# Ledger of designs, part 34: peptides against a protein of PDB entry 6D0Y

Target 1, 225 residues: chain A of PDB entry 6D0Y
Amino acid sequence: ETEDHLESLICKVGEKSACSLESNLEGLAGVLEADLPNYKSKILRLLCTVARLLPEKLTIYTTLVGLLNARNYNFGGEFVEAMIRQLKESLKANNYNEAVYLVRFLSDLVNCHVIAAPSMVAMFENFVSVTQEEDVPQVRRDWYVYAFLSSLPWVGKELYEKKDAEMDRIFANTESYLKRRQKTHVPMLQVWTADKPHPQEEYLDCLWAQIQKLKKDRWQERHIL

## One batch from the design tools (peptide; made by RFdiffusion4, then SolubleMPNN)

Design b1_p12_5_s2 (from b1_p12_5, 6 letters changed)
Fold by OpenDDE base, seed 1:
Structure b1_p12_5_s2 (fold): chain B 225 residues (1-225), chain A 12 residues (1-12)
Amino acid sequence: as target 1 above (225 residues)
Amino acid sequence: SAMETLEQIALS
């Protein structure tokens, strides 16, 4: 394949086709594997780009990377390294929207057998440990908690199946932080309807409640969070 | 190396 054709194939995967998505992804993984000797750097850059710029195709590209990783573990590792570098760059640039999305992407890579569950647990342990730092602004501490909690819909089931004790510890630390952090009072922001009042929660408290419910439901999502 | 980098991400 030519470089231009590879770009087209990667960008258009998951779009309307006569074949199943799974078949198309398997086929593309085979094509990419065969072209790695000639186009490794280009393919790596393309995959990183679409992973970052096409969030609507998150599961498509995590699956593709999973298939490719199964064929070439070295390339899979290089891809993860590139994504981690991008995450670090996003954090350094204060691009928190991109950063949180990258955390979710990496989280789903655990399901695709690209990242080991213990490694993801360790990352989340480090995230939550930021809440214990005294020289960090609360807004930054809150972000790491948000990044952790908002990624659990993608990986919580897998992590609890393999590292339940460690995850419980992370949850306990998170809960402790949420109880002691400074909150803005939102009673004045309550929506009062004709029938009954609808109290509003602080955004992290609300997310925490949603994740706790998801955990109790054994990580089976019944609605979009 | 990639896994180790992932584990240290929050320290940066």
Scores: peptide ipSAE 0.049, ipTM 0.771, DockQ to the pose 0.018; fails the geometry check
Fold by OpenDDE base, seed 4:
Structure b1_p12_5_s2 (fold): chain B 225 residues (1-225), chain A 12 residues (1-12)
Amino acid sequence: as target 1 above (225 residues)
Amino acid sequence: SAMETLEQIALS
């Protein structure tokens, strides 16, 4: 494969075809593996790029990386390292929108057996620990909590299956922080029921409630958060 | 720190 062709294949994977997505991903993984000796750097860069810029294809590319990792463990490691570097860079640049998506991407890599569940739990522990630090602006504390909570739809089930005690601790710390943080009220449409009207909640409180419900439903998502 | 933890991510 040429570099240009590889780019096309990587960017277009998941688009409608006569074959199943799974078969296409397996095929692409095979092609990429075969071309790693010649185009490893290019393939790595391409995968990092699409992982960052095509959030609508998150599960497609995490699955692809999972398949590649199974074929070439070293490449999988290099990819994760690159994504971690990108996450660090986005955080340093205060690009929190990109950063949170990268956390979600890394989270789904746990499901793809690229990142170990205990490592992801440790990362989330450190995220939530920021809320306990002194001289940290609330916007930053809020972001780490948001990054944690907003990633759970992708990885919560796996993490609770393997690290339930640690996850419960993280949840407890999160709840404690949410209770004591300064609230920012944002006008939002509120679901109204005649029987039980509920007070308006800010975004983080709403997310917390949604995640709590998801957890109670054993991480079976019935709606898009 | 969160950054420190990220550097220690174990691959499977």
Scores: peptide ipSAE 0.039, ipTM 0.749, DockQ to the pose 0.020
Fold by OpenDDE base, seed 2:
Structure b1_p12_5_s2 (fold): chain B 225 residues (1-225), chain A 12 residues (1-12)
Amino acid sequence: as target 1 above (225 residues)
Amino acid sequence: SAMETLEQIALS
């Protein structure tokens, strides 16, 4: 395969095809594996790029990486390392939207057996521990909580299946923080003056409620958050 | 720190 062709294959995976998505992903994984000896760096860069720039294909690319990891464990490791570096760079650059997406992406990699559940739990423990930092802006604390909570739809089930006690501790700490933090309510645009059945909630409180509901539903999503 | 933990993420 040529580099240009690899780019095309990687970028277009998941688009309409006569074959199933799963079949296409397996096929692509095979192609990429075969080309790693010659194009590892290029493939790595391409995968990192599409992973961060095509959020609509998150599960496609996490699955692809999972398949590749199964075929070539070392490459999987290199990919994760690259993504972690990207996350760190995003944080340093104050690109928090990209950062949170990368956390979500890494979270889904747990489902794809690329990242171990205990490692993800440890990461989230550290995220939530930021809430205990002294003399730091609340926005920092809020972001790490947000990054944690907003990633749970992609990994909560797996983490609770394997590390329920640790997750409960994280949840307890999160809840404690949410109760004591300063809340900034941003009123929603209301066209009508009719009373709402529920009071407007702050964004983290709202997210927390959604996650609690998801947890109660055993992480069976009825809708994408 | 969170950054340190990220560096310790292990593969499955």
Scores: peptide ipSAE 0.039, ipTM 0.748, DockQ to the pose 0.020
Fold by OpenDDE base, seed 3:
Structure b1_p12_5_s2 (fold): chain B 225 residues (1-225), chain A 12 residues (1-12)
Amino acid sequence: as target 1 above (225 residues)
Amino acid sequence: SAMETLEQIALS
């Protein structure tokens, strides 16, 4: 495949077709694997780009990477390394919206058997540990908690299945922080209908409540957070 | 640190 054609294939995967998404992803993974010897760098860059710029296709591209990782472990590793570098760059550039999305993307890679569950737990442990640091602005603490909580819809089930004790510890630390932090009243992130009124709640408290319910519902999501 | 942990993410 030509480089331009590869770009088209990668960008358009998941769009409506006569074949199933799974079939299309498997086919694309095969094509990309075959072209890695000649176009590894280009393919790597393309995948990183679409992963960052097309958040609506998060699960499509994590699945694709999972398939590629199964075929070529080294490439999977290089992709994860590239995404981690991008996350670090986003944080350094104060692009926190991109950063939180990248954390979510990495979280879903656990489900795709690209990132080990213990490694993700360790990352979240370190995120929440920031809340215990002295001389750190609350906005910084809040962001790490937000990054953790907002990623759980994608990985909470897997992490609790494999590392329940560690996750409970993280939750306890999170709850403790939320109780003691300074709170401000802001609009709720979740959209509520008029027939289901809900009091105004601080955004992080609201997210916490949503995640707690998700956990109680055994991580079966019914509502968009 | 959180950043150090990111650098140590292990692949499955």
Scores: peptide ipSAE 0.042, ipTM 0.756, DockQ to the pose 0.020; fails the geometry check

Design b1_p12_5_s3 (from b1_p12_5, 6 letters changed)
Fold by OpenDDE base, seed 5:
Structure b1_p12_5_s3 (fold): chain B 225 residues (1-225), chain A 12 residues (1-12)
Amino acid sequence: as target 1 above (225 residues)
Amino acid sequence: DALETLEKISLS
C-alpha cells in the first residue's frame, strides 16, 4: 500500500461499508501488519493522529490497535509509548482537555488487551495520590481526580473484575478527598446516564455521583445519550 | 511519574 492509501484506509475505517465493522477492522489490521516493514513510522504516526483527533471513533481505533497488537506485540508497545508521551506533552502544555481524553483512550486499551489492568490500576492510584500533595493548587488535585473518574465508564468494569480490593481503596481515598475539598459551583461536563437525574451541583460531586451509580449498576449504561 | 507505571499485557 502507498502512504496515501494507508491514510485513507485508517481515516475511513468504521464508515459505511458492505461488511461488518469487525471484519473491516480485522482486514485493516492485516493490511497494516503487512505494511509495517515498509511503513511502520508512518502507520504509527497516523494511528496516533486519528486516536487524538477523532474522539468519536475512540472504540474503533482502540479495537484496531488491539487487533494490531495481537499481530505485532512490539508495535503495540510503541503505540502505547507514543500515546503516553503525547499525554505527558499535553500536560506540560496545559492542554487538559486533550490530556483527559488521552487517559480515556488509554483506559479503553485495557479492554482491548493492550494495557494490563494492574498497570492501569497503578496509574490511577498515582493519580489519586496527587490529592495528598501539599502546597499545590487544588485545581491540580481536582484534575487528576477528574481524569480518573471520567475514565471509569470505559474501564471500571474490567478493573473491578480483576482488582476490586485496590479499586475500593482508590474509591475510598477519592471519597475522602471530595468531602474535604473546597467546592465551587461548576456545571457538569457530561451526563453518563439519564436514569436518575440529580440537581445541578459541583462538577466533581456530580461526576462522583454518576460513577457511583454506574458502579451500582454493575458498570452497565442503561441509556443512550 | 504516574504514566511510567503503564505496561503492556502479555500476549501469551
Scores: peptide ipSAE 0.073, ipTM 0.820, DockQ to the pose 0.023; fails the geometry check
Fold by OpenDDE base, seed 3:
Structure b1_p12_5_s3 (fold): chain B 225 residues (1-225), chain A 12 residues (1-12)
Amino acid sequence: as target 1 above (225 residues)
Amino acid sequence: DALETLEKISLS
């Protein structure tokens, strides 16, 4: 495959096709593997680019990377390293929306057998430990908690299956922080239910409640058809 | 693992 053709294939995977997505991904993985000896650097850059710029295709590209990792373990490692570097750059540039997405992407790579569950647990331990930093803005603490919690829909099940004790510790620390953090007093909308209204929850408290319920439900989410 | 190593560096 030519370099330009590879770009087209990678960018367009998952779009309308006569074949199934699964077959297309397997085929593309095979093509990319065969071309790694000649185009490894280009393929790596392309995958990193589409991974970060096409969030709507998150599971497509995590799956593709998973397939490639199974074929070439070294390449999978290089991809993860590149994504971690990108995460670092995003944080440095204060691009927190990109950063949180990258954390979510990395989280889903655990399901694709690219990142080991213990490694992800260690990363989240580091994130939640930020809540213990002194003389830093609360927004920093809040963001790392948010990044952790907002990633759990993608990886919580796997992490608890492999590292339940460590995850419980992280949850305990998170809960403790959420109880003691300052909540800004802002006008909040009333949420109206069929029977009674209730005040709008603060965003992190709301997310925490959602994650607690998800955990209680064994990390099984209801799907919207 | 590379992830753990790099993550520790990023938060150091």
Scores: peptide ipSAE 0.050, ipTM 0.785, DockQ to the pose 0.017
Fold by OpenDDE base, seed 4:
Structure b1_p12_5_s3 (fold): chain B 225 residues (1-225), chain A 12 residues (1-12)
Amino acid sequence: as target 1 above (225 residues)
Amino acid sequence: DALETLEKISLS
């Protein structure tokens, strides 16, 4: 395969096809594996790019990486390292939307047997530990909590299956932080002013409630969060 | 560095 053809294949995977998505991904993984000796760097860059820029295809590309990792563990490791570097760069650039998506992507790689569940739990422990940092902006604390919570729809089930005690600890710390943090309210957008069973909540409190329900439902998602 | 642990990820 030429570099241009590889780009086309990678970018278009998951689009309308006469074959199943699974078949297409397996086929593409085979093609990419065969071309690694000649185009490893290019393939790595392409996968990082689509992983970052095509959030609508998150599960497609995590699955593809999972298949590639199964074929070539070294490449899988290099890909994860590259994504971590990209995450760091996104944070340094204050591109928090990209950063949180990358955390979600990495989270789903746990389901694809690329990243070990205990490692992801440890990462989330570190994220939530940011809430305990002194002399830092609340936006920093809030973001890491958001990154953690917003990733759980993709990986919460797996993490609780493997590390339920540790996850409960993270949840407890998260809840504690959410109770004591300063909350941002926009009165002009507030429809209900009275204290009701379901009061209007700011974004993190709302997300927390959604994740708590998801957890209660044993991570069976019934609606798009 | 909150990402330090991620850098030390054990891969599956």
Scores: peptide ipSAE 0.103, ipTM 0.844, DockQ to the pose 0.020; fails the geometry check
Fold by OpenDDE base, seed 2:
Structure b1_p12_5_s3 (fold): chain B 225 residues (1-225), chain A 12 residues (1-12)
Amino acid sequence: as target 1 above (225 residues)
Amino acid sequence: DALETLEKISLS
């Protein structure tokens, strides 16, 4: 494959076709694997780019990376390293929306057997530990809690299956922080289906409530049409 | 550094 063709294939994966998405992803993974000897850097850059710029295809690209990782473990590692570097860069640049998205992306890579669950737990332990930092802005503490909580829809099930005790500890620390932090009146859209509607509340409190409900439902979300 | 663990993340 040519570089331009690879770009087209990667960017257009998941679009309507005569074949199933799974089949297309498997096929593309095979193509990419075959072309790694010649186009590793380009493929790496492309995957990182689409991962960052096409959030609507998050699960498509995490799945693709998972498939590719299964074929080429070294490349999978390089991809994760690149994404981690990007996350660090996003934080340094104060691109917090990108940063949180990257955390979600990395989280979903756990489901795709690219990142080990214990490592993700450790990362979230570090995130929540920020709440214990002294003399730092609350916005910093809030962001890391947000990054943690907002990623759980993608990885909570897997993490609790593998590290339930550790996750419970993280949850306890999170809850403790949320109870003692200064509250603001930032409305939050309810993303996950709840049994009963609730009024708009503080941003993180709302998210916390949604995550608790999701946890209660064993991390099962209703299908969205 | 909250991202320190990411520097040595274990892969599966």
Scores: peptide ipSAE 0.099, ipTM 0.841, DockQ to the pose 0.019

Design b1_p12_5_s4 (from b1_p12_5, 6 letters changed)
Fold by OpenDDE base, seed 2:
Structure b1_p12_5_s4 (fold): chain B 225 residues (1-225), chain A 12 residues (1-12)
Amino acid sequence: as target 1 above (225 residues)
Amino acid sequence: SAMEELEKIALS
């Protein structure tokens, strides 16, 4: 495969095809594996780019990386390293929306057996531990909690299956923080009614409630069904 | 290692 053709293949995977997505991904993984000796750097860059810029294909690319990791463990590791570097860069650049997306992406890589569940748990432990930092802006504490909670739809099931006790501890610490933190209420767009059936919730409180519900439902999401 | 770096994200 030529370099330009690889770009096309990577960018267009998951689009309309006569074959199943799974088949296409397996095929592409094979192609990429074969071309790693010649185009490793390019492939790495391409995968990182599409992972970042095409959020609608998150699961496609995590799956692809998972397949590729199974074929070439070293490359999988390099990809993870690259994504971690990107995450760190995003944080340093105050690109928090990109950063949180990258956390989600990394989270889904756990499902694809690219990142070990214990490592992800450890990462989230450290995220939530930020809430205990002294003399730091609350926005920092809030963001790490947000990044943790907002990633759980992608990885909560796996983490609880592997590290339920540790996850419960993280949840307890999260809950404790949410109860004691200074809240900034975010307006909710609601129908013009004189009396709201539900009080407006702060965004983290709302997310927390959603995650608790998801946990209660054993991490089964309706939109995925 | 990559996993170690992953764990250290919030510590950086």
Scores: peptide ipSAE 0.478, ipTM 0.939, DockQ to the pose 0.018
Fold by OpenDDE base, seed 5:
Structure b1_p12_5_s4 (fold): chain B 225 residues (1-225), chain A 12 residues (1-12)
Amino acid sequence: as target 1 above (225 residues)
Amino acid sequence: SAMEELEKIALS
């Protein structure tokens, strides 16, 4: 494959096709694996780019990476390393929207067997431990809690299946922090419809309530949020 | 390792 053709294949995966998505992803993984000896760097860059720029295809690309990781474990590791580097860079640059998306992407990689569940639990333990830091802005504490909670729709089920005791501890610490933190109004979450009026709630409290409901529903989404 | 770096994100 030429570099231009690889770009086209990677960017267009998941679009209308005569074959199933699963078949297309398996086929593409095979093509990419075969071209790794010649185009590893290009493929790595392309996958990182589309992962970041096409959030609507998050699960498509995490699945693709999962399939590719199964074929080439080293490449999967290199991809994860690249995404972690990007996350760190986003945090350093105060690009918090990009950073939280990358956390969600990494979270879904757990479902694709690219990142081990214990490692993700450890990461979230460290995220929530930020709430215990002294002499730091509350915005820092709030962001890490937000990043944790907002990622649970993608990975909460898997983490509770494998590390329920540790997750319960993280939840307890999160709840404790939310009860004692200074509450501020942030229009990050907005009600789009007025058919069911509800008093506006602080954004982290609102997210916490949503995640608690999701957990109660055994991590099965019943409503479009 | 990559996994070690993942765990240390909040420490940076």
Scores: peptide ipSAE 0.464, ipTM 0.936, DockQ to the pose 0.018
Fold by OpenDDE base, seed 3:
Structure b1_p12_5_s4 (fold): chain B 225 residues (1-225), chain A 12 residues (1-12)
Amino acid sequence: as target 1 above (225 residues)
Amino acid sequence: SAMEELEKIALS
């Protein structure tokens, strides 16, 4: 395939097709693998770009990377390295919305067997340990807790299956921090039920409650769309 | 390694 055609294939995967998504992804993975000897750098850049610019296709591209990683683990490793570099750049540029999305993307790569569960647990341990840092703005502490909690819908099940004791410790530390932090009652955009009035709640407290419920429900989410 | 870099995100 030509470079221009590869771009089209990568950008359009997951759109309406006569074939199943799984079939299309497997086919695309095969095409990309065959072209790696000639277009590795281009393919790598394209995948990084669409992963960042098309958040609605998060699971599509994590799955694609998972398939590629199974075929060529060196390429999978290079992709992860590139995404980590982008995450670091986003943090340095104070692009925290992009950064939290990238954390979520990396989290879902655990489900795709691209990132090892123990490594992700270690990352989250370090995230929550930021709450113990002294002489830093609370916004820094809050962001890392937010990044952790907001990623759990994508990876919480896998992490508890593999590292339940470590995850319990992280949860305990998170709960402790949330109880002692200063609160400003900033709501998040979310869907409310008219027949279930809810008092105004601080956004991290609200997220914590949602994650606790998700955990109790064995990490099974209710569909709202 | 990539995994080492991942674990150290919050330390940067």
Scores: peptide ipSAE 0.475, ipTM 0.938, DockQ to the pose 0.018
Fold by OpenDDE base, seed 1:
Structure b1_p12_5_s4 (fold): chain B 225 residues (1-225), chain A 12 residues (1-12)
Amino acid sequence: as target 1 above (225 residues)
Amino acid sequence: SAMEELEKIALS
């Protein structure tokens, strides 16, 4: 395969095809594995790029990476390292939208057996521990809680199956923080209808309620969060 | 390791 052809294959995977998505991904993983001796760096860069810039294909590329990791463990590790570096760079650049997306991407890699569940739990423990930092802006504390909660639709089921006690502790700490943090007054923004009043909630409280419901539903998603 | 770096993101 040529470099240009590899780029085309990687960018177009998941699009309309006569074959199943799983079959296409398996085939592409085989092609990429075979070309690693010649194009490892290029393939790595391409995968990192599409992972970051094509969020609509998140599960496609996490699955692809999972398949590649199963074929070539070292390459899978290099990919994870690259994504972690990118996440750290995004945080340093205050690009919080990219950062939260990367956290979600890494979270879904747990489902693809690329990242171990215990490591992800440890990461989230550290995220929530930011709420205990002193003399830092609340926006920093809020963001890490948001990043944690916002990622649970992708990985909560797996983490609770593997580390339920640790996850319960993280939830307890999160709840404690949400109760004591400063909140914006929003009662006057409530939308009232004659038949069904709809109270407005602060965004983290709202997300927390959604995640609690998801947990109670055994992590079976009924709505797009 | 990569996993250690992952765990320490918030601490960096």
Scores: peptide ipSAE 0.490, ipTM 0.941, DockQ to the pose 0.018

Design b1_p12_6_s1 (from b1_p12_6, 7 letters changed)
Fold by OpenDDE base, seed 4:
Structure b1_p12_6_s1 (fold): chain B 225 residues (1-225), chain A 12 residues (1-12)
Amino acid sequence: as target 1 above (225 residues)
Amino acid sequence: SELQKIVDELLS
């Protein structure tokens, strides 16, 4: 494949096709693997770009990376490194929206066997540990908690299956922080079951409640987060 | 730093 064709293939994967998405992803992974000797840097850049700019295709590209990782472990590692670097840059630039999405992307890579569950747990431990630091603004503490909680719909099941004790500790620390933090009322869109109406809560408190419900439901999503 | 912790844990 030519460089331009690779870009087209990567950008258009998941769009309407006569073949299944799974088949297309497997095919694309094969094409990309074959072209790594000649276009590794370009492919890496393209995947990082679409991962960041096309959030609607998150699971498509995490799956693609997973397939590539299975074929070429080194490339998978390089991709993760690139995404981590991007996460660092986003945080340095105070681009919290991009940063949280990147955390979600990395979280879903656990399901795709690109990132080990223990590593993701360790990252979340580090996130929540920020809440214990005295010289960190609350807005930053809140973001790390948000990044953790908002990523759990993608990876919570896997993490609890493999690291339940550590996850419980993270949850306990999160709960403790949420109880003691300064709260502000923020309007939000919430979907609650008709059987269990819940009053509107503060932003993180509401998310916490939803995640607790998700956890109770064994990580089977029954409502919109 | 928190950033370094993120890198260390994900790349370890």
Scores: peptide ipSAE 0.038, ipTM 0.739, DockQ to the pose 0.017
Fold by OpenDDE base, seed 2:
Structure b1_p12_6_s1 (fold): chain B 225 residues (1-225), chain A 12 residues (1-12)
Amino acid sequence: as target 1 above (225 residues)
Amino acid sequence: SELQKIVDELLS
């Protein structure tokens, strides 16, 4: 493929096709791999862009990156580095919505064998460790807990399968923090469970309850988000 | 910084 067509191919993947999504992703991965020698930087930039700007295609692009990583692990590494840099930039710019999405994206990359489970566990350990720092505002501590918990639907199963003891420690620390933090009443909906509606409660407590339920259900989500 | 630690751990 020519450089001019790469953007179209990448942006349109996952749309209606006569072929399966899996087939299309494999095909696109092959095309991109073939073009890496000439257009690595362009492809890298495009993938980073669509990953950030098309959140509805999160799993499509994580899968695509996974396929590319399998073909070219150096490129996969460069992509992860680029996404980490973007996460840093988002946090520095106080763009917390983008930041949390990027954490979710990175989390799903674990399932796609792009990021190792131990590395993600270590990241989440660092997230939750912020709750133990006295000089950090609660809003910041809350965000890291939120980023951790809200990413678990995408990676909790894999992390518990490989690092159950470490995850249990993270959960214990999270629970401890949630019990002692100052709470505000905010509405939250159940997203990942089929449970009946519950009364409005503090958003992190609600999320915690949802994640605990998901964990109890062995990380099997009952619907596609 | 805490952020740097997070990044380093993820990239390791």
Scores: peptide ipSAE 0.038, ipTM 0.740, DockQ to the pose 0.017
Fold by OpenDDE base, seed 1:
Structure b1_p12_6_s1 (fold): chain B 225 residues (1-225), chain A 12 residues (1-12)
Amino acid sequence: as target 1 above (225 residues)
Amino acid sequence: SELQKIVDELLS
């Protein structure tokens, strides 16, 4: 395969085809594996790019990486390293939207057997530990909690199945932080409906409640968070 | 830093 053709294949995967998505992903993984000796760096860059710029294809590309990792473990590791470096760069640049998406992407890689559950638990432990830092602004502490909670729809089930005790500790620490953090509430902006009161709730408290409900429902989603 | 810890944990 030429570089141009590889780029086209990677970018267009998941689009309408005569074959199933699963078949296309398996086929593409095979093509990419075969071309790694010649185009390793290019393929790595392409996968990182589409992973970052095409959030609508998150599960497609995590699955592709999972398939490729199964074929070439070394390449899978290099991809994860690249994504982690990108996460670090995004955080340094205060690009929080990209950063939170990358956390979600990495979270779904656990389901694809690219990242081990214990490693993801450790990352989330580190995220929540930021809430204990006294010299960090609350807005930054809040972001780490948000990144953790908002990623659980993708990986919460797997992590609780394998590391329930550790996850319970993280949840306890999160709950403790949410109770003690400063909250801004404007009563005048409360939304009311004729039939049901709609109490104004702070966004992290709202997300926390949703995640608690999701956990109670054994991580089976009925609503998009 | 916290960022370095995050990287180290995922790479471990």
Scores: peptide ipSAE 0.037, ipTM 0.738, DockQ to the pose 0.017
Fold by OpenDDE base, seed 5:
Formats: structure tokens, sequence, C-alpha cells
Structure b1_p12_6_s1 (fold): chain B 225 residues (1-225), chain A 12 residues (1-12)
């Protein structure tokens, strides 16, 4: 297949088809595997690009990478490395929106058996450990907590199933930080209506409450967070 | 750096 054809296949996966999504993903994984000897670099770049630029297809592409990883473990590793490098570059460039999305993407890769649960736990431990650093601005500490909490809808269930004790420690540290951090005024982010009597809450406290509820519900999402 | 530690842990 030509490079242009590969691009088309990768970009269009998950769109309307006569076949199931699962079947299409398996088929595409097979095609990509067969073309790796000739187009490895191109395929890697394409997957990284669509992973970053098409957030609406997050689970599609994490699943695809999972399937590819099962077929070619080395390629899966190279993809993860590329994504981690991109995360690092995003942080260096102060592109925090891209960075947090990449953390979510990596989190979902745990569900796809591309990243091991202990590795993700270690990453989150490192994130939360930033809250204990005295020479780091609070805005930076807050971001790492945000990145951790906002990723749990994708991976919290898996991590608690395999590393419950470690996750409990991370939660305890997070809670402690949230209690002691300085809360600054945040602008109103929502239009207040009569049916929404709850006052505006600081964004991390709000997210924490949402995650606590999700945890209480055994990580079964009942509402859009 | 903290970022390097994160990378190392994920890739370990």
Amino acid sequence: as target 1 above (225 residues)
Amino acid sequence: SELQKIVDELLS
C-alpha cells in the first residue's frame, strides 16, 4: 500500500462501515503490521498525529495501538516512547492542554494492555509527589494534580483493581494537598440557573468531588464529567 | 528533573 492509502485508512477508521468497529480495527491492525517493514516510521508518525489531533477518537486509536502492540510488541513500545516524548515537549512548550490530553491517552493505553498498570501508578505517584516540592509554584503543582485526577475516569478502575494500596496512598496525599493549598478566586465558568443552586467551586475541589463520587460508584460512570 | 523521572518510570 502507498503512504497516502495508509493515511486514509488510519484517519478514517471508526467511521461508517458495513463491518463492526472491532472488525475494522482488527483488519487495519493487520494491514499496518504487514506494512511495518516498509513504512514503520510513517505509520508511527501517523498514529502519533491522529492520537493528538483527533481526541474524539481517543478510544479508537488506543484500541488500534493495543492491537498493534499485540502483533508487534516493539512497535507498541516505540509508540509509547514517542507519546511520552511528545508529553515532555508539550510541557516544555507550556502547552498544558495538549499535555493533559496526552496523559489521558496514555492512561487509556493501560486498558489496552500497552502500558502496565504499575507503570501508570508510578507516573501518578510522581505527579502527586510534585505537591511536596517546596520550590515549585502552586500553579505547577495544581496542574499535576489535575492531570492525575482528570485521567482517572479512563484508568481508575484498572489501577484500583491491581494497585489498590498504592492508589489509596496517592489519594490520601492528593486530599492532603487539596486541603492545605491556597484557593484563589476563579471566574464563574458556568451560567447559574435555578435548577443548579450549587455555588461556583474551585476547579480542583470540584474535580476531586467528582472523582470521589466515581470511586464510590466503583468507577462506573453514570454522568458526563 | 521531575519530567525525566516520569519518563523513566513509564518506560521501565
Scores: peptide ipSAE 0.035, ipTM 0.732, DockQ to the pose 0.017

